# Designs tried in a protein design run: peptides against a protein of PDB entry 5ONS. Part 35

Target 1, 181 residues: chain A of PDB entry 5ONS
Amino acid sequence: MFKKFDEKENVSNCIQLKTSVIKGIKNQLIEQFPGIEPWLNQIMPKKDPVKIVRCHEHIEILTVNGELLFFRQREGPFYPTLRLLHKYPFILPHQQVDKGAIKFVLSGANIMCPGLTSPGAKLYPAAVDTIVAIMAEGKQHALCVGVMKMSAEDIEKVNKGIGIENIHYLNDGLWHMKTYK

## One batch from the design tools (peptide; made by RFdiffusion4, then SolubleMPNN)

Design b1_p12_6_s1 (from b1_p12_6 with H1D Y4F E9K)
Fold by OpenDDE base, seed 5:
Structure b1_p12_6_s1 (fold): chain B 181 residues (1-181), chain A 12 residues (1-12)
Amino acid sequence: as target 1 above (181 residues)
Amino acid sequence: DEDFEEALKLLN
């Protein structure tokens, strides 16, 4: 989603959200990520304005005090930014790729099934369309936010093709957009 | 690749 993204070229505008809209978004976030509920007032304090950075291709980025928290496309599901995920790693369920897959993921490539079934990888139960944090063998921080394109069961059985779509990865265009005020 | 090396450092 952000492989060729550039803040200067791909951001259209920024709007401050009304209270009612913020409440709706918070409810959506809790529905998607139930475990975030106890932390949401810390992540999005009531006293702080919430803004949406509108980008090309119908991408919206949710920000508080310039910090990029979540993003979505075409009013689809919300994804946490890697910067937020690094602070709250429990927001998403995890999958782990082997060492060999790291370089490809960091180039924006989708995660192929063998990278999730090989020694060094860890594949956990997950349904299709589940948003997941991609962890790397021997590393501490998530390197990617992805979406299951196959169930964990099918990845194990078929072991061929795209298992997880790469949505946001370290050092992509969104990562380089450190803050937006 | 410099970009890869930089990203790799962020994993720890």
Scores: peptide ipSAE 0.430, ipTM 0.913, DockQ to the pose 0.913
Fold by OpenDDE base, seed 2:
Structure b1_p12_6_s1 (fold): chain B 181 residues (1-181), chain A 12 residues (1-12)
Amino acid sequence: as target 1 above (181 residues)
Amino acid sequence: DEDFEEALKLLN
């Protein structure tokens, strides 16, 4: 989603949200990520304005105090940014790729099944379309936010093709935004 | 690839 993304070229505008809209978004976030509920008050303090950065290709980024928290495309599900996920790694279920897959993931490539079934990888139960944090063998931080294109069971059985779609990865265009006020 | 090396540093 952000492989060719550049803040200067792809950001259209930024709007501050009304309180009613913020409440609706918070409820949606809790529905998507139940584990985030106890943390929303510190992630999105009531005293702080919430903004949406509107980008090309119908991408919207939710921000608080300039921090990029979540993003969505075409009013689809919200994804946490890697920056938020690094602070709250439990927001998403995890999958772990082997060492050999790291370079490909960091180039924006989708995660192939062998990178999730090989030694060094860890594949956890997950249904198709689940948003997941991609961890790397021997590394502490998530390197990617992805979407399961196959169930974990099918990844193990078929073990070929795209297992997880790469949505957002370290050092992509979204990562480089850092902050936006 | 400098981009890769920079990204790799962010994993720890």
Scores: peptide ipSAE 0.404, ipTM 0.904, DockQ to the pose 0.895
Fold by OpenDDE base, seed 1:
Structure b1_p12_6_s1 (fold): chain B 181 residues (1-181), chain A 12 residues (1-12)
Amino acid sequence: as target 1 above (181 residues)
Amino acid sequence: DEDFEEALKLLN
């Protein structure tokens, strides 16, 4: 989603949200990510304005105090930014790729099944279309936010093709967009 | 690959 993204070229405008809209978004976030509920007031304090940065290709980024928290496309599900995910790793369920897959993921490539079934990988139960944090063998921080294109069960059985779609990865265009006020 | 090496630093 952000492989060719550049803040100067791909941001259209920024709007400040009304209280009622913010409340709706918070409820949606809790529904998508139940584990975030105890932390949401810390992530999005009531006293702080919430903004949406509108980008090309129908991408929207939710921000508080300039911090990029979540993003979505075409008003679909919200994804946490890697910067937020690094602070709150439990927001998403995890999958782990082997060491050999790291280079490909960091180039924006989708995660192939063998990278999720190898000895250095860890594949956890997950349904298709689940938003997941991609961890790497021997590394502390998530390197990618992805979407399951196959269930974990099918990844193990088929073990060919795209297992997880790469949505946002370290050092992509969104990562380089550190803040926006 | 400089971009790759920079990204690796962020994983720890």
Scores: peptide ipSAE 0.445, ipTM 0.916, DockQ to the pose 0.872
Fold by OpenDDE base, seed 3:
Structure b1_p12_6_s1 (fold): chain B 181 residues (1-181), chain A 12 residues (1-12)
Amino acid sequence: as target 1 above (181 residues)
Amino acid sequence: DEDFEEALKLLN
């Protein structure tokens, strides 16, 4: 989603949200990520304005105090940014890729099934379309936010093709945006 | 691959 993204070229405008809209978004986030509820007041303090950065390709980025928190495309589901996920690693369920897959993931490649079933990988139960944090063998921080294109069960059984779609990865265009006020 | 090396440093 952000492989060729540049703040100067791909951001259209920034809008400060009304309180009623913020309330709706918070409810959506809790619905998508139930575990975030106890932390939401810390992530999005009531006293702080919430802004949406509108980008090309119908991408919207939710920000508070300049920090990029979540993003979505075409009013689809919200994804946490890697910067937020590094602070709150439990927001998403995890999947772990082996060492050999790291280079490809960091180039924006989708995660192939063998990278999730090989020694060094860890595959946890997850349904298709689940948003997941991609962890790396022997590393501490998530390197990618992805979407399950197959269930964990099918990844193990079929063991070929795209298991997880790469949506946002370390050092991509969104990562380089850092802050926006 | 300088970009790749920079990304690797962020994993820990």
Scores: peptide ipSAE 0.441, ipTM 0.915, DockQ to the pose 0.915

Design b1_p12_6_s2 (from b1_p12_6 with H1D Y4F E5K)
Fold by OpenDDE base, seed 2:
Structure b1_p12_6_s2 (fold): chain B 181 residues (1-181), chain A 12 residues (1-12)
Amino acid sequence: as target 1 above (181 residues)
Amino acid sequence: DEDFKEALELLN
């Protein structure tokens, strides 16, 4: 989603949200990520305005105090940014790729099944379409936010093709935005 | 690849 993304070229405008809209978004976030509920007050303090950065290709980024928290495309599900996920790694279920897959993921490539079934990888139960944090063998922080294109069971059985779609990866265009006020 | 190296460093 952000492989060719550049803040200067792809950001259209930024709007501050009304309180009612913020409440609706918070409820949606809790529905998508139940584990975030106890932390939502510190992630999105009531005293701080919430903004949406509107980008090309119908991408919207939710921000608080300039921090990029979540993003969505075409009013689809919200994804946490890697910057938020690094602070709250439990927001998403995890999958782990082997060492050999790291370079490909960091180039924006989708995660192929062998990179999830090989030694060094860890594949956890997950249904298709689940938003997941992609971890790397021997590394602490998530390198990618992805979407399961196959169930974990099918990844193990078929073990070929795209297992997880790469949505947002470390050092992509979104990562380079850092902050936006 | 400097970009890869930088990203790799951020993983820890």
Scores: peptide ipSAE 0.481, ipTM 0.928, DockQ to the pose 0.913
Fold by OpenDDE base, seed 5:
Structure b1_p12_6_s2 (fold): chain B 181 residues (1-181), chain A 12 residues (1-12)
Amino acid sequence: as target 1 above (181 residues)
Amino acid sequence: DEDFKEALELLN
């Protein structure tokens, strides 16, 4: 989603959200990520304005005090940014790729099934369309936010093709944006 | 690749 993204070229505008809209978004976030509920007032304090950075291709980025928290496309599901995920790694269920897959993921490539079934990888139960944090063998921080394109069961059985779609990865265009005020 | 090296450092 952000492989060729550039803040200067791909951001259209920024709007401050009304209270009612913020409440709706918070409810959506809790529905998607139930474990975030106890932390949401810390992540999005009531006293701080919430803004949406509108980008090309119908991408919206949710921000508080310039910090990029979540993003979505075409009013689809919300994804946490890697910067937020690094602070709250429990927001998403995890999958782990082997060492060999790291370089490809960091280039924006989708995660192929063998990278999830090989020694060094760890594949946990997950349904299709589940948003997951991609962990790397021997590393502490998530390197990617992805979406299951196959169930964990099918990844094990078929072990061929795209298992997880790469949505956001370290050092992509969104990562380089850092903050937006 | 410098970008890869930088990203790799961020994983820890």
Scores: peptide ipSAE 0.460, ipTM 0.924, DockQ to the pose 0.920
Fold by OpenDDE base, seed 3:
Structure b1_p12_6_s2 (fold): chain B 181 residues (1-181), chain A 12 residues (1-12)
Amino acid sequence: as target 1 above (181 residues)
Amino acid sequence: DEDFKEALELLN
């Protein structure tokens, strides 16, 4: 989603949200990520304005105090940014790729099934379309936010093709945006 | 390769 993303070229405008809209978004986030509820007041303090950065390709980025928190495309589901996920790693369920897959993921490649079933990888139960944090063998921080294109069960059984779609990865265009006020 | 090296440093 952000492989060729540049803040100067791909950001259209920034809008400060009304309180009623913020309330709706918070409810959506809790619905998508139930575990975030106890932390939401810390992530999005009531006293702080919430802004949406509108980008090309119908991408919207939710920000508070300049920090990029979540993003979505075409009013689809919200994804946490890697910067937020590094602070709150439990927001998403995890999957772990082996060492050999790291370089490819960091180039924006989708995660192939063998990278999730080989020694060094860890595959946890997850349904198709689940948003997941991609962890790396031997590393502490998530390197990618992805979407399950197959269930964990099918990844193990079929063991070929795209298991997880790469949505946002370390050092992509969104990562380089850092802050926006 | 430089971009990959920078990203790897962020993993820990």
Scores: peptide ipSAE 0.475, ipTM 0.926, DockQ to the pose 0.924
Fold by OpenDDE base, seed 1:
Structure b1_p12_6_s2 (fold): chain B 181 residues (1-181), chain A 12 residues (1-12)
Amino acid sequence: as target 1 above (181 residues)
Amino acid sequence: DEDFKEALELLN
């Protein structure tokens, strides 16, 4: 989603949200990510304005105090930014790729099944379309936010093709967009 | 690849 993204070229405008809209978004976030509920007031304090940065290709980025928290496309599900995920790793369920897959993921490539079934990988139960944090063998932080294109069960059985779609990865265009006020 | 090396440092 952000492989060719550049803040200067791909941001259209920024709007400040009304209280009612913010409340709706918070409820949606809790529904998508139940584990975030105890932390949401810390992540999005009531006293702080919430903004949406509108980008090309129908991408929207939710921000508070300039911090990029979540993003979505075409008003679909919200994804946490890697910067937020690094602070709150439990927001998403995890999958772990082997060491050999790291280079490909960091180039923006989708995660292939063998990278999720190898000895250095850890594949956890997950349904199709689940948003997941991609961890790497021997590394501390998530390197990618992805979407399951196959269930974990099918990844193990078929073990060919795209297992997880790469949505946001370290050092992509969104990562380089550190803050926006 | 410099971009790859930079990204790897972010994983620690």
Scores: peptide ipSAE 0.394, ipTM 0.910, DockQ to the pose 0.869

Design b1_p12_6_s3 (from b1_p12_6, 6 letters changed)
Fold by OpenDDE base, seed 4:
Structure b1_p12_6_s3 (fold): chain B 181 residues (1-181), chain A 12 residues (1-12)
Amino acid sequence: as target 1 above (181 residues)
Amino acid sequence: DADFEAALKELN
């Protein structure tokens, strides 16, 4: 989603959201990520304005106090930014790729099944379309936010093709947007 | 492209 993304070239505008819209978004976030509910007040304090940065390709980034929190495309599900995920790693269920897959993930490549079934990888139960944090063998922090394109069960059985779609990864265009006010 | 460790250092 952000492989060729650049803030200067791909941001269209920024809007401040109404209170009612913010409430709706918070409810959506809790629905998608139930574990975030106790933390949502400190992530999105009531007193602070919430903004949407509108980008090309129908990408929207939710921001508070300049921090990039969540993003979505074409009114689809919200994804946490890696920066937020690093602060709150429990927001997403995890999958772990082996060491060999790291360089490919960081190039924006989708995660192939063998990278999830090989020694050093860890594959946890997850349904298709689940948004997941991609961990790496020997690393503490997530390197990617992805979406399950196959269930964990099918990844193990088929063990070929795309297991997880790469949505947002370290050092992509979104990562380079450190803040936006 | 920066490697994994270089990217993470931006958060520190």
Scores: peptide ipSAE 0.094, ipTM 0.763, DockQ to the pose 0.297
Fold by OpenDDE base, seed 1:
Structure b1_p12_6_s3 (fold): chain B 181 residues (1-181), chain A 12 residues (1-12)
Amino acid sequence: as target 1 above (181 residues)
Amino acid sequence: DADFEAALKELN
């Protein structure tokens, strides 16, 4: 989603949200990420305005005090930014790729099944379309936010093709966008 | 953020 993204080229405008819209978004976030509820008040304090940074290709980034928190495309599901995920790693269920897959993930490549089934990888139960944090063998921080394109069960059985779609990865265009006020 | 930069270095 952000492989060719540049703040200067791809950001259109920024809109401050009304209270009612913010409440709706918070409810949606809790629905998507139930574990976030106890933390949502510190992530999105009531006293702080919430903004949407509108980008090309129907991408929207949710921000508070310039911090990029979540993003979505075409009003689909919200994804946490890696920066937020690093602070709150429990927001997403995890999958772990092997060491060899790291360089490909960091190039924006989708995660192939063998990278999830090989030694060093850890594949946890997950349904198709689940948004997941991609961890790496021997590494502490998530390197990617992805979407399951196959169930964990099918990844193990079929073990070929795209297992997880790469949505947002370390050092992509969104990562380089540190803040936006 | 130093922690985030460390994450990059960890994976590069």
Scores: peptide ipSAE 0.135, ipTM 0.777, DockQ to the pose 0.195
Fold by OpenDDE base, seed 2:
Structure b1_p12_6_s3 (fold): chain B 181 residues (1-181), chain A 12 residues (1-12)
Amino acid sequence: as target 1 above (181 residues)
Amino acid sequence: DADFEAALKELN
């Protein structure tokens, strides 16, 4: 989603959200990520304005105090930014790729099944379309936010093709935005 | 992998 993304070229505008809209978004976030509920007042304090950065290709980024928190495309599901995910690693279920897959993930490549079934990888139960944090062998922080294109069970059985779609990865265009005030 | 480490350093 952000492989060729550049803030200067791909951001259209920024809007401050109404209170009612913010409440609706918070409810959506809790529905998607139930574990975030106890932390949501910390992540999105009531006293702080919430903004949407509108980008090309129907991408919207939710921000508070300049911090990029979540993003979505075409009013689809919200994804946490890696920066938020690093602070709250439990927001997403995890999958772990082996060491050899790291360079490919960081180039924006989708995660192939062998990278999730090989030694050094860890495959956890997950259904198709689940948004997941991609961890890496020997690394503490997630390097990617992805979407399961196959169930964990099918990844193990088939062990061929795209297991997880790469949505957002370290050093992509979204990562380089850092803040937006 | 160097990019990974650099990115993590930027975060902290």
Scores: peptide ipSAE 0.095, ipTM 0.766, DockQ to the pose 0.333
Fold by OpenDDE base, seed 5:
Structure b1_p12_6_s3 (fold): chain B 181 residues (1-181), chain A 12 residues (1-12)
Amino acid sequence: as target 1 above (181 residues)
Amino acid sequence: DADFEAALKELN
């Protein structure tokens, strides 16, 4: 989603959200990520305005005080930014790739099944379309936010093709955006 | 933010 993303070229505008819209978004976030509920007031304090940075390809980035928190495309599900995920690593369920997959993930490549079934990888139960944090063997921080294209069960059984779609990865265009005031 | 940049160094 952000492989060729550039803030100067791909951001169209920024709008401040109404209180009612913010409440709706918070409810959606809790629905998607139940574990976030106790932390939501810290992440999105009531006193702070919430903004949406509108980008090309119908991408929207939710921001508070310039911090990029979540993004979505075409009003689909919300994804946490890696920066938020690093602060709150429990927001997403995890999958772990082996060390050999790191360089490919960091180039924006989708995660192939063998990278999730090989020694050093850890594959946890997850259904298709689940948004997951991609961890790497021996590393502390998530390197990617992805979407399960196959269930964990099918990844193990079939072990061919794209297991997880790479949505946002470390050092991509969104990562480099850092903040937006 | 400085803490996040360490993640890049860790993974590279």
Scores: peptide ipSAE 0.147, ipTM 0.779, DockQ to the pose 0.191

Design b1_p12_6_s4 (from b1_p12_6, 5 letters changed)
Fold by OpenDDE base, seed 3:
Structure b1_p12_6_s4 (fold): chain B 181 residues (1-181), chain A 12 residues (1-12)
Amino acid sequence: as target 1 above (181 residues)
Amino acid sequence: DEDFEKALKELN
């Protein structure tokens, strides 16, 4: 989603949200990520304005105090940014790729099934379309936010093709935005 | 970006 993304070229505008809209978004986030509820007041303090950075390709980025928190495309599901995920690693269920897959993920490549079933990888139960944090063997920080294109069961059984779609990865265009006020 | 450098260094 952000492989060729550049803040100067791909951001259209930034709007500050009304209180009622913020409330709706918070409810959506809790619905998507039930475990975030106890932390939401810390992530999005009531006293702080919430903004949406509107980008090309119908991408919207939710920000508070300049921090990029979540993003979505075409009013689809919200994804946490890697920067937020590094602060709150539990927001997403995890999948772990082997060491050899790291360089490919960091180039924006999708995660192939063998990279999730090989020695060094760890595959946890997850349904198709689940948003997941991609961890790497022997590493502590998520390197990618992805979407299960196959269930964990099917990944193990078929073990061929795209297991997880790469949506946002370390050092992509979104990561480089850092902050936006 | 200290977080970037730390995370990138870990992965390299």
Scores: peptide ipSAE 0.226, ipTM 0.853, DockQ to the pose 0.231
Fold by OpenDDE base, seed 4:
Structure b1_p12_6_s4 (fold): chain B 181 residues (1-181), chain A 12 residues (1-12)
Amino acid sequence: as target 1 above (181 residues)
Amino acid sequence: DEDFEKALKELN
């Protein structure tokens, strides 16, 4: 989603949200990520304005105090930014790729099934279309936010093709967009 | 991986 993204070229405008809209978004976030509820007031304090940065290709980034928290495309599901995920790693269920897959993930490539079933990888139960944090063998922090294109069960038994779609990865265009006020 | 480490260092 952000392989060719550049803040200077791809940001259109920024809008401040009304309180009613913020309430709706918070409810949606809790629905998508139930574990975030106790932390949501810390992540999005009531006293702080919430903004949406509108970008090309129907991308929207939710921000508070300049911090990029979540993003979505075409009003689809929200994804946490890697920066937020690094602070709150429990927001997403995890999958782990082997060491060899790291360079490909960081190039924006989708995660192939063998990279999730090989020694050094860890595949956890997850349904298709689940948003997941991609961990790497020997690394502490997530390197990618992805979406399961197959269930974990199917990845294991088929072990061929795209297992997880790469949505947002370290050093992509969104990562380089550190803040926006 | 140097690219990975560079990105992580930006969080400090």
Scores: peptide ipSAE 0.070, ipTM 0.741, DockQ to the pose 0.319
Fold by OpenDDE base, seed 1:
Structure b1_p12_6_s4 (fold): chain B 181 residues (1-181), chain A 12 residues (1-12)
Amino acid sequence: as target 1 above (181 residues)
Amino acid sequence: DEDFEKALKELN
């Protein structure tokens, strides 16, 4: 989603949200990520305005105090930014790729099944379309936010093709967009 | 690993 993204070229505008809209978004976030509920007042304090940065290709980034928290495309599901996920790693269920897959993930490539089934990888139960944090062998921080294109069960059985779609990864255009006020 | 460490260094 952000492989060719540049803040200077791909941001259109920024709007401040009304209270009612913010409440709706918070409810959506809790529905998508139940574990975030106890932390949501810390992440999005009631006293702080919430903004949406509108980008090309129908991408929207939710921000508070300049921090990029979540993003979505075409009003689909919200994804946490890696920067938020690093602070709250429990927001997403995890999958772990082996060491050899790291370079491919960081190039923006989708995660292939062998990178999830090989020694050093850890594949946890997950349904198709589940948004997941991609961890890596020997690393503490998530390197990617992805979407399951196959169930964990099918990844193990088929073990060929795209297992997880790469949505947001370290060093992509969103990562380098550190803040926006 | 080089790109990963570079990215983590940027995370402050």
Scores: peptide ipSAE 0.078, ipTM 0.746, DockQ to the pose 0.340
Fold by OpenDDE base, seed 5:
Structure b1_p12_6_s4 (fold): chain B 181 residues (1-181), chain A 12 residues (1-12)
Amino acid sequence: as target 1 above (181 residues)
Amino acid sequence: DEDFEKALKELN
């Protein structure tokens, strides 16, 4: 989603959200990420305005005080930014790729099944379409936000093809955006 | 892993 993303070229505009819209978004976030509820007031303080940075390809980035928190495309599900995820690693369920997969993930490649079933990888139960944090063998921080294209069960059984779609990864265009006010 | 480490340094 952000492989060739550039703030100066791909941002269209920024709007400040109405209170009612913010409330709706917060509810959506809690539904997607129940564990975030106790932290939501810290992440999105009521006193702080919430903005949407609208980008090309129908991408929207939710920001508070310039911090990029979540993003979505075509009003689909929200994804946490890696920067937020690093602060709150529990927001997403985890999957772990082996060390050999790291360089490919950081190039924007999708995660292939063998990278999730090999020694050094850890595959946790997850249904198709689950948004997951991609961890790496021997690393503490998520290197990617992805979407399960196969269930964990099927990844193990089939062990071939794309297991997880790479949505946002370290050093991509969104990562380098850092802040936006 | 150079890119990974570089990215992680940006968090500090």
Scores: peptide ipSAE 0.080, ipTM 0.752, DockQ to the pose 0.352

